# Peptides against a protein of PDB entry 5Z08, part 66

Target 1, 168 residues: chain A of PDB entry 5Z08
Amino acid sequence: RQKDEWAKKTSSLMKQLDWFIGEHLGAMLAAEELGGPVVGELMEIDPDDLSAGFNAHGKLKKATSQPDLDRRQRRIDDIWGPQDEQGQAHKRKRGADEALAASAEMRDLIEQLMNKLVEAGGDNSATYVEIPRESAAARFLVRSKVAMFHPNDARRLRLVDFGRDLDD
Target 2, 222 residues: chain B of PDB entry 5Z08
Amino acid sequence: GLPRLIDAIEEASKIPAKRRQTPIKPTIEKLTTHLYTHGASPDSLLRLADLLTLRNHLDQASLAAITRNLYPSSTVSDEVVLRFIGALGHGQLKPTLALQALFLRWLVMVYHLLENPGVLGQVYGVLFDLLDTAAIRPQLCHLLALVTRRKHVRPFRIQAILTLSRQTGGDPNLTGLLRVFKNYYPEIIVGDATKGRASAFKHPDPQWRQHLDEIQQRRSEA

## One batch from the design tools (peptide; aimed at target 1 W6 A7 M14 W19)

Design b2_p22_8_s4 (made by RFdiffusion4, then SolubleMPNN; from b2_p22_8, 11 letters changed)
Fold by OpenDDE base, seed 2:
Structure b2_p22_8_s4 (fold): chain B 168 residues (1-168), chain C 222 residues (1-222), chain A 22 residues (1-22)
Amino acid sequence: as target 1 above (168 residues)
Amino acid sequence: as target 2 above (222 residues)
Amino acid sequence: MPVSFRQMIAEIDRLRRKLAKL
């Protein structure tokens, strides 16, 4: 009885997670992958960097807008911005395809992270998933405090052990 | 004039109160009276921002009085904004959280006078990461409600604010900010924890607004 | 319903670990 209840609850939660990833998260991750500024990198201006970023005349030293960041913002605006009529169908289709791809990547990554944690049987060294790239999905999980990188290897990601941290 | 008053206060700020030959209070009163009557020019605003944000020997009551009378006569530069943003958070060299709350309130009240409102969008992450600081959260949420654009509404921030809303028992200011996020992404599932009353983010001080408008009108007529 | 993505992941993980120990 208890096993069946846990299995049913797990299945229900997985369906809810899949729905959330597919309906909400996938499109947002796709925007980040297509070059949307990871709003986090530019905005994590250390207050100390804010003070250092001004010239003697009080002008913000133009953070060398890496030409790539402006291109990235434009790409987000192209994906999520008001689309003109003729480009809308192809952009919508491309956006939908990228959202599906991002959703699939996130689902797969979460599944791998959970499976590794179960398989490790308490060995913390065996809980890491090797990621081929630092994806928007991986970055999202880290920023959400759901996953963490290996301290010495950014290609290794593990699920946070919530059993310890929720009580603090 | 205002520059001479600022000069006197800057010099006094370098000296501990017990070692000053003359009381600073009369000079602060003259400054606040001048600010109330005429407002502060962009140059004066920058100097006052330094006095308010940098560690010196001015007392908290004087700093608060200056902040409450910090009426811009013109626009507010990016440099002035960034002085106040740089003063936010925890640290021995930073102003008190009470004074930081006054700075955030000021930024809300002068938001329409910013030379470049986009500057706040560039430091959005710095502001957002301070939401866990309860003492400044009400004013911070109000400022973020003004600053938030679609580009700032990211999945990790949606998750962060939902988590913080639960941890705070549904702070109305966080619920208000979530409502702003929902304007950009209606699909944001606001769990039962956010069914609480949202802050409407009304103007913090209608009398201050009216007086600011009077000061700004005098400039347009001159 | 888990109110957050993080809570949802945490609860799923907790349940999976419980199921694996059975």
Scores: peptide ipSAE 0.433, ipTM 0.460, DockQ to the pose 0.256
OpenDDE base, seeds 1, 3, 4, 5: peptide ipSAE 0.433, 0.433, 0.422, 0.424; ipTM 0.498, 0.475, 0.401, 0.452; seed 3 fails the geometry check

## One batch from the design tools (peptide; aimed at target 1 W19)

Design b2_p23_1 (made by RFdiffusion4)
Pose (drawn by RFdiffusion4):
Structure b2_p23_1 (pose): chain A 102 residues (1-31, 98-168), chain B 214 residues (1-190, 199-222), chain P 23 residues (1-23)
Amino acid sequence: RQKDEWAKKTSSLMKQLDWFIGEHLGAMLAAEALAASAEMRDLIEQLMNKLVEAGGDNSATYVEIPRESAAARFLVRSKVAMFHPNDARRLRLVDFGRDLDD
Amino acid sequence: GLPRLIDAIEEASKIPAKRRQTPIKPTIEKLTTHLYTHGASPDSLLRLADLLTLRNHLDQASLAAITRNLYPSSTVSDEVVLRFIGALGHGQLKPTLALQALFLRWLVMVYHLLENPGVLGQVYGVLFDLLDTAAIRPQLCHLLALVTRRKHVRPFRIQAILTLSRQTGGDPNLTGLLRVFKNYYPEIIVSAFKHPDPQWRQHLDEIQQRRSEA
Amino acid sequence: AAAEAAALKAERRAAAERFLASL
């Protein structure tokens, strides 16, 4: 099957993203850098793991977030995540993976 | 003769205007004239794109003059297209929004000359996420309308464009893009973009006809 | 200014290495 290539591509891309978060983003968030990288990655991992866990239930894809988390603000500003409209302490990913003809 | 002019503009581009041993306006005009007559080669286009995209000491009027006369001879590379794409939106590294609108207008006018038009499809999300920026929205919509293929019409983008249409009170450029979206998915709840400058199109065609000569 | 930029790059690299090792 062609499956593990979609796996190989994903494991490879995940590493490239973590490199980018650590090398470039964490430092930008500080304005320590190491702490910002770890929390951003944990948040993205939690966000992505849940979006698929719901499959069809669009309502269950919110994660709890500290009040003034800069990581969520960046992710919302970069249009990779969205706050819940009723309250801003839960967050979901934008669902890039969903496709009509997937 | 053209590379020498670019070499001069590049050096002046590195120092402030008052410290220049010569006014640059005469040299910018020579470049503008040469581009009008002969077009820009693939390599010259790349160098000009750097000058238009990176922060330098060139003034707005000079950059706009260059952009308006950026008629390609032959083709347009991915290297050139991506530099203009990277120049879009807000940020300290990026050019003015006015120049960004000119670049987007230029990409529409030269869309048929790209060596790899699919490259715009590979950055579709970069273009799309910027629709909120009103200063460049009309030009973004026209370019996105040319670039949109079925694979790009995803539910999250459908919803995002509908929300933006409602919150802006109905931008006709947004509804024009939604029309293109509906062509791929008619299930969707319901300006046919014209060429932005016909004289520029005509002048480009004249310059491009030299490619048939040998 | 060049030295400050080099030091900042080195700090960023060290912080990224520690982060990647933590994975």

Design b2_p23_1_s1 (made by RFdiffusion4, then SolubleMPNN; from b2_p23_1, 8 letters changed)
Fold by OpenDDE base, seed 5:
Structure b2_p23_1_s1 (fold): chain B 168 residues (1-168), chain C 222 residues (1-222), chain A 23 residues (1-23)
Amino acid sequence: as target 1 above (168 residues)
Amino acid sequence: as target 2 above (222 residues)
Amino acid sequence: AAAAAAAAAEARRAAAQAFMASL
């Protein structure tokens, strides 16, 4: 009975997480990957905002007068600034594709992390996932204190095991 | 020369990889070869620091390769140092933590070439506040071990590192940093939770050091 | 404690399986 209720609750939470990744988190992660704000600093990122690019402060460039941009800001603007009108439709599609890619990467990473945690059978050394690169997804999980890097290797990521710290 | 290679990479860095007319990898290889052979002048270091720390379309492997070959031919300016320090942590447009770890490692390896080592002491708080970031902690602790002076060893920082050491299960790098603190204040009680193995903060790459010395010697002879 | 850990482990397996099945 309790196991079944737990399984149902877990399934429900996983569905909610999947929904949250697809509807909200993916776009925010894509924004971070594209040089936008860190996830959590901007709560509502419209996919259209992803296409507009971000200033050196991670704020959406409003079409207003470029203040005396420091050389750094100019460079960021040159790299990530709004492309000309003909590129807008391709930019919107690209923004959507980047959000989907970020969502897929987050889902895959969570799945791998959970699987390794289960497979490890309580061996903390076996709970690490090898990540090919540090992604916005990986960074988000670490910032959220849901995951942690190996102390000496930033290529190895594991879930924080909240259950073990209670038994000490 | 090196400036022309940097120019080409700067221009390529503005363009997504899929839209580049020419592959950048050969140019990166030429740059890294040049850096390995001759090192980077102060002006070139600043430009390369901007390439490494400011968000652009260069791939992580290229950025890492540049960082691994970032031999100063002369001194390292405060401006260059501050570029790398400003690139640390979680934030908008920050480099990856893996790359940040390489920057910190680089700062450790070139510490003796800083025009003003005191600049790191001025930003000590910024560095110290990043100790909770596990991915950069080993190199960060090493850098802090070099930078720490008596003025930096404050009660709140002692408590912070002790707390973090407990939370991390006694990270050897934190224990090593606490040992540095104890050199200034022997009365610091390191609780039983910190009795673990301390990092010795050995030079990260002896071969890199040797090659740096060779580059520096050639300049003194010219 | 061991039974709770085992139950948590089984629950995590069921979660992972449910997540994989929902993907």
Scores: peptide ipSAE 0.016, ipTM 0.286, DockQ to the pose 0.024
OpenDDE base, seeds 1, 2, 3, 4: peptide ipSAE 0.015, 0.016, 0.013, 0.013; ipTM 0.266, 0.376, 0.326, 0.385; seed 4 fails the geometry check

Design b2_p23_1_s2 (made by RFdiffusion4, then SolubleMPNN; from b2_p23_1, 7 letters changed)
Fold by OpenDDE base, seed 1:
Structure b2_p23_1_s2 (fold): chain B 168 residues (1-168), chain C 222 residues (1-222), chain A 23 residues (1-23)
Amino acid sequence: as target 1 above (168 residues)
Amino acid sequence: as target 2 above (222 residues)
Amino acid sequence: AAAAAAAAAAARKAAAEAFMASL
């Protein structure tokens, strides 16, 4: 019973996280990879506020209506893309592809981190994932205090063990 | 002339102060006086850069005095720049951090005389990675403010400055550098880190600038 | 950042839940 409730809650959270990655975080991570704003600066930005976007001063615009995925991508492209008219359609497609790639990278990284945590059976030394590069995804997880680098090797990333802090 | 003074100092620099037959201080004073009056040619400047950056038996006061009077009479070569950049950081063979700060200050003051300003852009990463060194950070941020171009403003560097700014309690030099970054990317969210006082990166020594201009003018008239 | 914090909180909660489920 309790395990089943935990499994259901975990599944629900993973679905919500997957949604969040696909709808919001992927585009932001792609923007970071392209030299845009850093994701996850400790501005208490309500998820609803992130949907509204930021003004040129970094202030939250008022949460207007459901920002069409196309509007956010256009904004990223408008901010970071070359200004030429003929390039705009190719830029939109490229920006969408980059957001999808960033989303996939984040999902894969989270999956690897979770799998390693489960496989390690409580051995913290075995919970590290080898990352090929310091991606926006990896940096985001570290900034968010969800993951941490190995103290001596920035190519090794693990989830923060929140379970140990609960048993103390 | 200047080459003979440099020769004498180079030879003296190989010998510990206690073992020198003659005191070096009078020769250093003659050198600094000559540099103040005439500046250093490109060839002399390179030799002086080696004396300043390579480990030798010269005392810190003498090295600082030479650096403070290191007026180029002409342009500054890439080789000279790279000597000073190569002398930055931690290590037993590196100059003191106080002297490194003087080198960075010098690079700021002679930036407009570089034969190729792009050379500093090529070593941007080396400079940037030294921002955690508090003793050189003020001058380093000033130099980076001059050198930074759009290609250098990368997400990881933005984050690195933000992190360091938090760790340092909002160093005004880091805030100043973040503002430079924001000029290239207005949408950079700098959060509370930019609400603080930023350094304006003013010329570090107006009198030195004026004297440099006088030396440079004499060259153009010759 | 709150989305990051929410994602972080969700990931922390998911990690905690996965950890608790592994116990």
Scores: peptide ipSAE 0.019, ipTM 0.261, DockQ to the pose 0.021
OpenDDE base, seeds 2, 3, 4, 5: peptide ipSAE 0.020, 0.017, 0.021, 0.018; ipTM 0.383, 0.335, 0.271, 0.321; seeds 2, 3, 4, 5 fail the geometry check

Design b2_p23_1_s3 (made by RFdiffusion4, then SolubleMPNN; from b2_p23_1, 6 letters changed)
Fold by OpenDDE base, seed 1:
Structure b2_p23_1_s3 (fold): chain B 168 residues (1-168), chain C 222 residues (1-222), chain A 23 residues (1-23)
Amino acid sequence: as target 1 above (168 residues)
Amino acid sequence: as target 2 above (222 residues)
Amino acid sequence: AAAAAAAAAAARRAAAEAFMASL
């Protein structure tokens, strides 16, 4: 009975988390990866805003300001692409694709972290996931105090074991 | 013209001062006057970068005078930038730390003229690892403040600056750089290092900037 | 900040639940 209630609650929380990642967090993480604001500074980032890019201060570049030198991180083809309706549609699509990619990366990372926690059977040394890069997703989990890096290796990430603090 | 002056100085730089047939100072003065009036072309700028960064028999006063008058008439190439970056640090073949500080100051003042500002971002680690060198730290922090992007703000670098700030008693330049980092990660706790007045990283020489703008404007009108 | 805190709280709960489910 208690196990079934926990399983239902976990399933509900996972659905809520998945929704939150897809609807809100993915775009914010994509903005962070593109050099935009840290997750939580700008709550509503339109995928169209992601396509406009961010200045060195993490603020949205206004469309009217001269293409600042920071656009040079974009491919020359993205800068000089035809400003036709097709070019705008391609920019919008790219922003959406970046948000989807960030959402997928966050979901995958959470899944790996949870799987490693379950597989480790209480061995904290076995709960580490190797991350190929310090992503916005990884940084978000650490800032949120949900995950922590290995003290000697920033490529190893694990979930914070909140269960041990309940048994002590 | 400028190329002939550089030729004469290059040849003189191969010979110790005591063995030169003619004093080099008058030629250096002609060079610096020419640079002040017309600036340096990209080709001349590269040759001058080699004279400034490579070990030769030129005196420190002459090298400093050239650096202080090193106005680009055009853009600054990646190759020129990399010559100055390669000249940084400790070593028997490296320029003096005083001259390195002038190079870093120059890079700050011409940052907007770089053909590819991203080149400095690629060598960010090299620059960052020199922060422990007190003699160049003020100008180095200023340059890093311009160059720093989100990708450079890493946990180990945050910790390195915090540690160095504690060790230095809260150097204002390090505090200034930490503020730049905090713009990317507001959650960074600067701790007791915040008690010091951070450097604002203002332009190091407004008169030099004004004169550079005049040289650059003459090129756009030609 | 509130959404990040809510996400953090949800992730903590999910981690705690996953841990409790592993016990």
Scores: peptide ipSAE 0.016, ipTM 0.265, DockQ to the pose 0.020
OpenDDE base, seeds 2, 3, 4, 5: peptide ipSAE 0.017, 0.014, 0.015, 0.017; ipTM 0.267, 0.321, 0.288, 0.264; seeds 2, 5 fail the geometry check

Design b2_p23_1_s4 (made by RFdiffusion4, then SolubleMPNN; from b2_p23_1, 9 letters changed)
Fold by OpenDDE base, seed 1:
Structure b2_p23_1_s4 (fold): chain B 168 residues (1-168), chain C 222 residues (1-222), chain A 23 residues (1-23)
Amino acid sequence: as target 1 above (168 residues)
Amino acid sequence: as target 2 above (222 residues)
Amino acid sequence: AAAAAEAERRRRREAAEKFMASL
């Protein structure tokens, strides 16, 4: 009975998390990856805002070409062809694609972290996931105190074990 | 005048709130009103810094109210600055971290009034070593952004802030401070961790700034 | 002397604000 209730609650929470990632978090993470605000400073990011790009202060850029944009931001500027209706549609599509990519990255990372935690069977050394890069997704999980980096290796990330900290 | 108000508060600060014959709140209100209207002289600032930083029986709300109204009418001495710096960090004798954050915010807002801005550069290490304290980090990074010079940007500090940035998931204030470091050493690879938004370190309180300017202007006319 | 000191403090403030705005 309690196991079944826990399984149902866990399934419900996972569905809510998946929804939250798809509807909100993906766009925010994409904004952070594009040099936008850190997740938690901006409540809602429209895909159109992602397409506009962000300045060094994490504010939405107006259409003025600043040359020193990072390579990922340069791709946003390269899409700023003439501000015709076709250019706006292409921008919106790209913003949506970046949000989808960020959502997929977050989902995959959470899945890997959970799988490693289950497989480790209580061995904390085995709970680390190797991450190819320090993504906005990884940073978000660390800021939220859900995950932590290995003390000596920032390429290794694990879930915070809240159970152990209570027993010590 | 202001000295008499400080005298009364100093005496009251020696006595636990439950043992005071008279409530201190009315005297604190008179003090804060006076500070708001006239500011604090260098001598008064030193006395108030001691009240704010030394362990006494004043309540946190009163200490915060004094700090929020701590307008210098003149300059801020090295001694006053060092009182506030000495009050930072962990310890039973130190002010609360919330109050320490207000002190750091105050130092940012009065930075241009320091008699010797170099005094903060001399204690740079003390300030830098407190970056791990999350409760004061926003204001501390802002202050460090003002204080940092090329001589402070050392390899071990670059590595320390990069490590702390990773551990905090790219705190925007740390990213902002790393950007300041990069201004002195452009070759600093602010790793992908810092592709996030850096804090712009805007003035913490524009209204407080305006009121400070009004108080400072009155002194120049006298 | 006081006016010169005040002008210098103002310049330091403006420089600090400009520096922060450049970040």
Scores: peptide ipSAE 0.213, ipTM 0.498, DockQ to the pose 0.011
OpenDDE base, seeds 2, 3, 4, 5: peptide ipSAE 0.195, 0.199, 0.197, 0.206; ipTM 0.484, 0.498, 0.473, 0.470; seeds 2, 3 fail the geometry check

Design b2_p23_2 (made by RFdiffusion4)
Pose (drawn by RFdiffusion4):
Structure b2_p23_2 (pose): chain A 102 residues (1-31, 98-168), chain B 214 residues (1-190, 199-222), chain P 23 residues (1-23)
Amino acid sequence: RQKDEWAKKTSSLMKQLDWFIGEHLGAMLAAEALAASAEMRDLIEQLMNKLVEAGGDNSATYVEIPRESAAARFLVRSKVAMFHPNDARRLRLVDFGRDLDD
Amino acid sequence: GLPRLIDAIEEASKIPAKRRQTPIKPTIEKLTTHLYTHGASPDSLLRLADLLTLRNHLDQASLAAITRNLYPSSTVSDEVVLRFIGALGHGQLKPTLALQALFLRWLVMVYHLLENPGVLGQVYGVLFDLLDTAAIRPQLCHLLALVTRRKHVRPFRIQAILTLSRQTGGDPNLTGLLRVFKNYYPEIIVSAFKHPDPQWRQHLDEIQQRRSEA
Amino acid sequence: SSPMGLLEQSLRLAVEQIAEARA
């Protein structure tokens, strides 16, 4: 099957993203850098792992977030995540993976 | 003759205007005239795109003059297209929004000359996420309308464009893009973009006809 | 306005590609 290529591509891309977060983004978030990289990654991992865990239940895809988390503000500003409209301490990913003809 | 002019504009591009041993306006005009007559080669286009895209000491009037006369001879590379894409939106590395509107207008006018038109499809999300920026929204919508294929019409983009249409009170450029979206998915709840400058299109066609000569 | 425009675009593209591959 062609499955593990979609796995190989994903494991390869995940590493490239973590490299970007550690080398470029954490430092930008500081203005320590290492702390910002770890929390951004943990947050993206939690965000992505849940979006699929819901499959169809769009309502269950919110994660709890500290009050003034800069990582969530950056992710919302970059249009990769959205706050819950009723309160801003829960967060979901934008659901890039969902496709009508997937 | 053209590369020499670019070499001069590149050097003046590195130092402030008052420190220049010569006014640059006469040299910018020579470049503008040459581009009007002969077009810009693929390589010259790449160098001009760097001058238009990177922060330098060139003034706005000179950059706009260059952009308005950026008629390609032959084709447009991905290297050129991506530089203009990267120049879009807000950020300290990026050019003014006014120049960005000119670049987007230019990409529409030269869309048929791209060596790899699919490259815009590979950055579709970059273009789309910028629709909120009103200063460049009309030109963005026209380019997105040319670039949209079925694979790009995803539910999150459908919802985002509907929300933006409601919040802006109904931008006709957004509804024009939604029309293109509906062509791929008629299930969706319901300006046919014209060429932005016909004279520029006509002048480009004249310059492009030289490719048939040998 | 945000000074981190390119970084935001880069992240956006990477996350979309990973999300599509996982889907």

Design b2_p23_2_s1 (made by RFdiffusion4, then SolubleMPNN; from b2_p23_2, 11 letters changed)
Fold by OpenDDE base, seed 1:
Structure b2_p23_2_s1 (fold): chain B 168 residues (1-168), chain C 222 residues (1-222), chain A 23 residues (1-23)
Amino acid sequence: as target 1 above (168 residues)
Amino acid sequence: as target 2 above (222 residues)
Amino acid sequence: SSPWGEAEDTLRKMIQEIAELRA
């Protein structure tokens, strides 16, 4: 019974996390990877404001009634869009593909980090995931205080153990 | 002339101060006087850059005095620039951080005389990675403010400045550099925590600038 | 609070809760 309730709760949280990554975080990480604004605490950007995009002066555009996906794509297009209509359509598609790729990278990274935490059995030295590059996903997790780099190796990332790091 | 003074200093630089037969200070004073009056040609400037950047037995006061009087009479070559950039950072073979700060200040003051300003853009990463070094950060931020182009304003560098700004309690030089980045990407939010006074990156020495202009004008009349 | 701060906080809480459940 307790294991089944735990499994259901974990599954529900994972679905919510997957949704959050896919619907909200992926496009913003993709924008960062593409050379857009960094995602983090110093961005006083409402997710709704992020969806509205920025004008050429860095001011929030008024949220028009466009769907959130179209708004994010528009933001990528506004940052990188060619002035011609054909170029805009190609950049929109590229931006969507990059958002999907960033979402997949974030999902995979979180999964690896969680798996290493379980495998380590409480040994903090064994909880590090080797990352191929410093991605927007990795940086986001560190900024969010969810993960930390190894002090001597920025290619090694681990989840913050909130239970243990308070006792050290 | 200037070449003979450099020859004498180069030879003296190979010998520890305690083993020199003659004091080098009078020769350094003659060199700095000559540099102040006439400036350094491109060839002399390269030789002086080697004396300043390579490990030798010259004392820090002499090296600083040469750097403070290092007026180019003409242009500054890429080779000279790269000597000074190569001398930056931590290491037993590198100049002191105090001398490195003087080199960065010099590069700021002669930036308009570079034969190819793009050379600094090519080594942008090397310069940027030194921002954590507090002793050179003010001059380094000023140089980066001059060198920064849209291609250099990358997400990881924005994040690095933001992180370092938080760690330093909002260093005004980092805030100033972030403001330069914001000119290329207006959507960069310089958060309220950086409400600190951004450095305006004013010319570090107006008197040195004026004297440089006088040396440069004499060349155009010859 | 930056809306990103809220998203980051939400993500942190979710990941933390999942990690605590898996431990």
Scores: peptide ipSAE 0.037, ipTM 0.258, DockQ to the pose 0.147
OpenDDE base, seeds 2, 3, 4, 5: peptide ipSAE 0.040, 0.039, 0.040, 0.043; ipTM 0.292, 0.298, 0.264, 0.261; seeds 2, 3, 4, 5 fail the geometry check

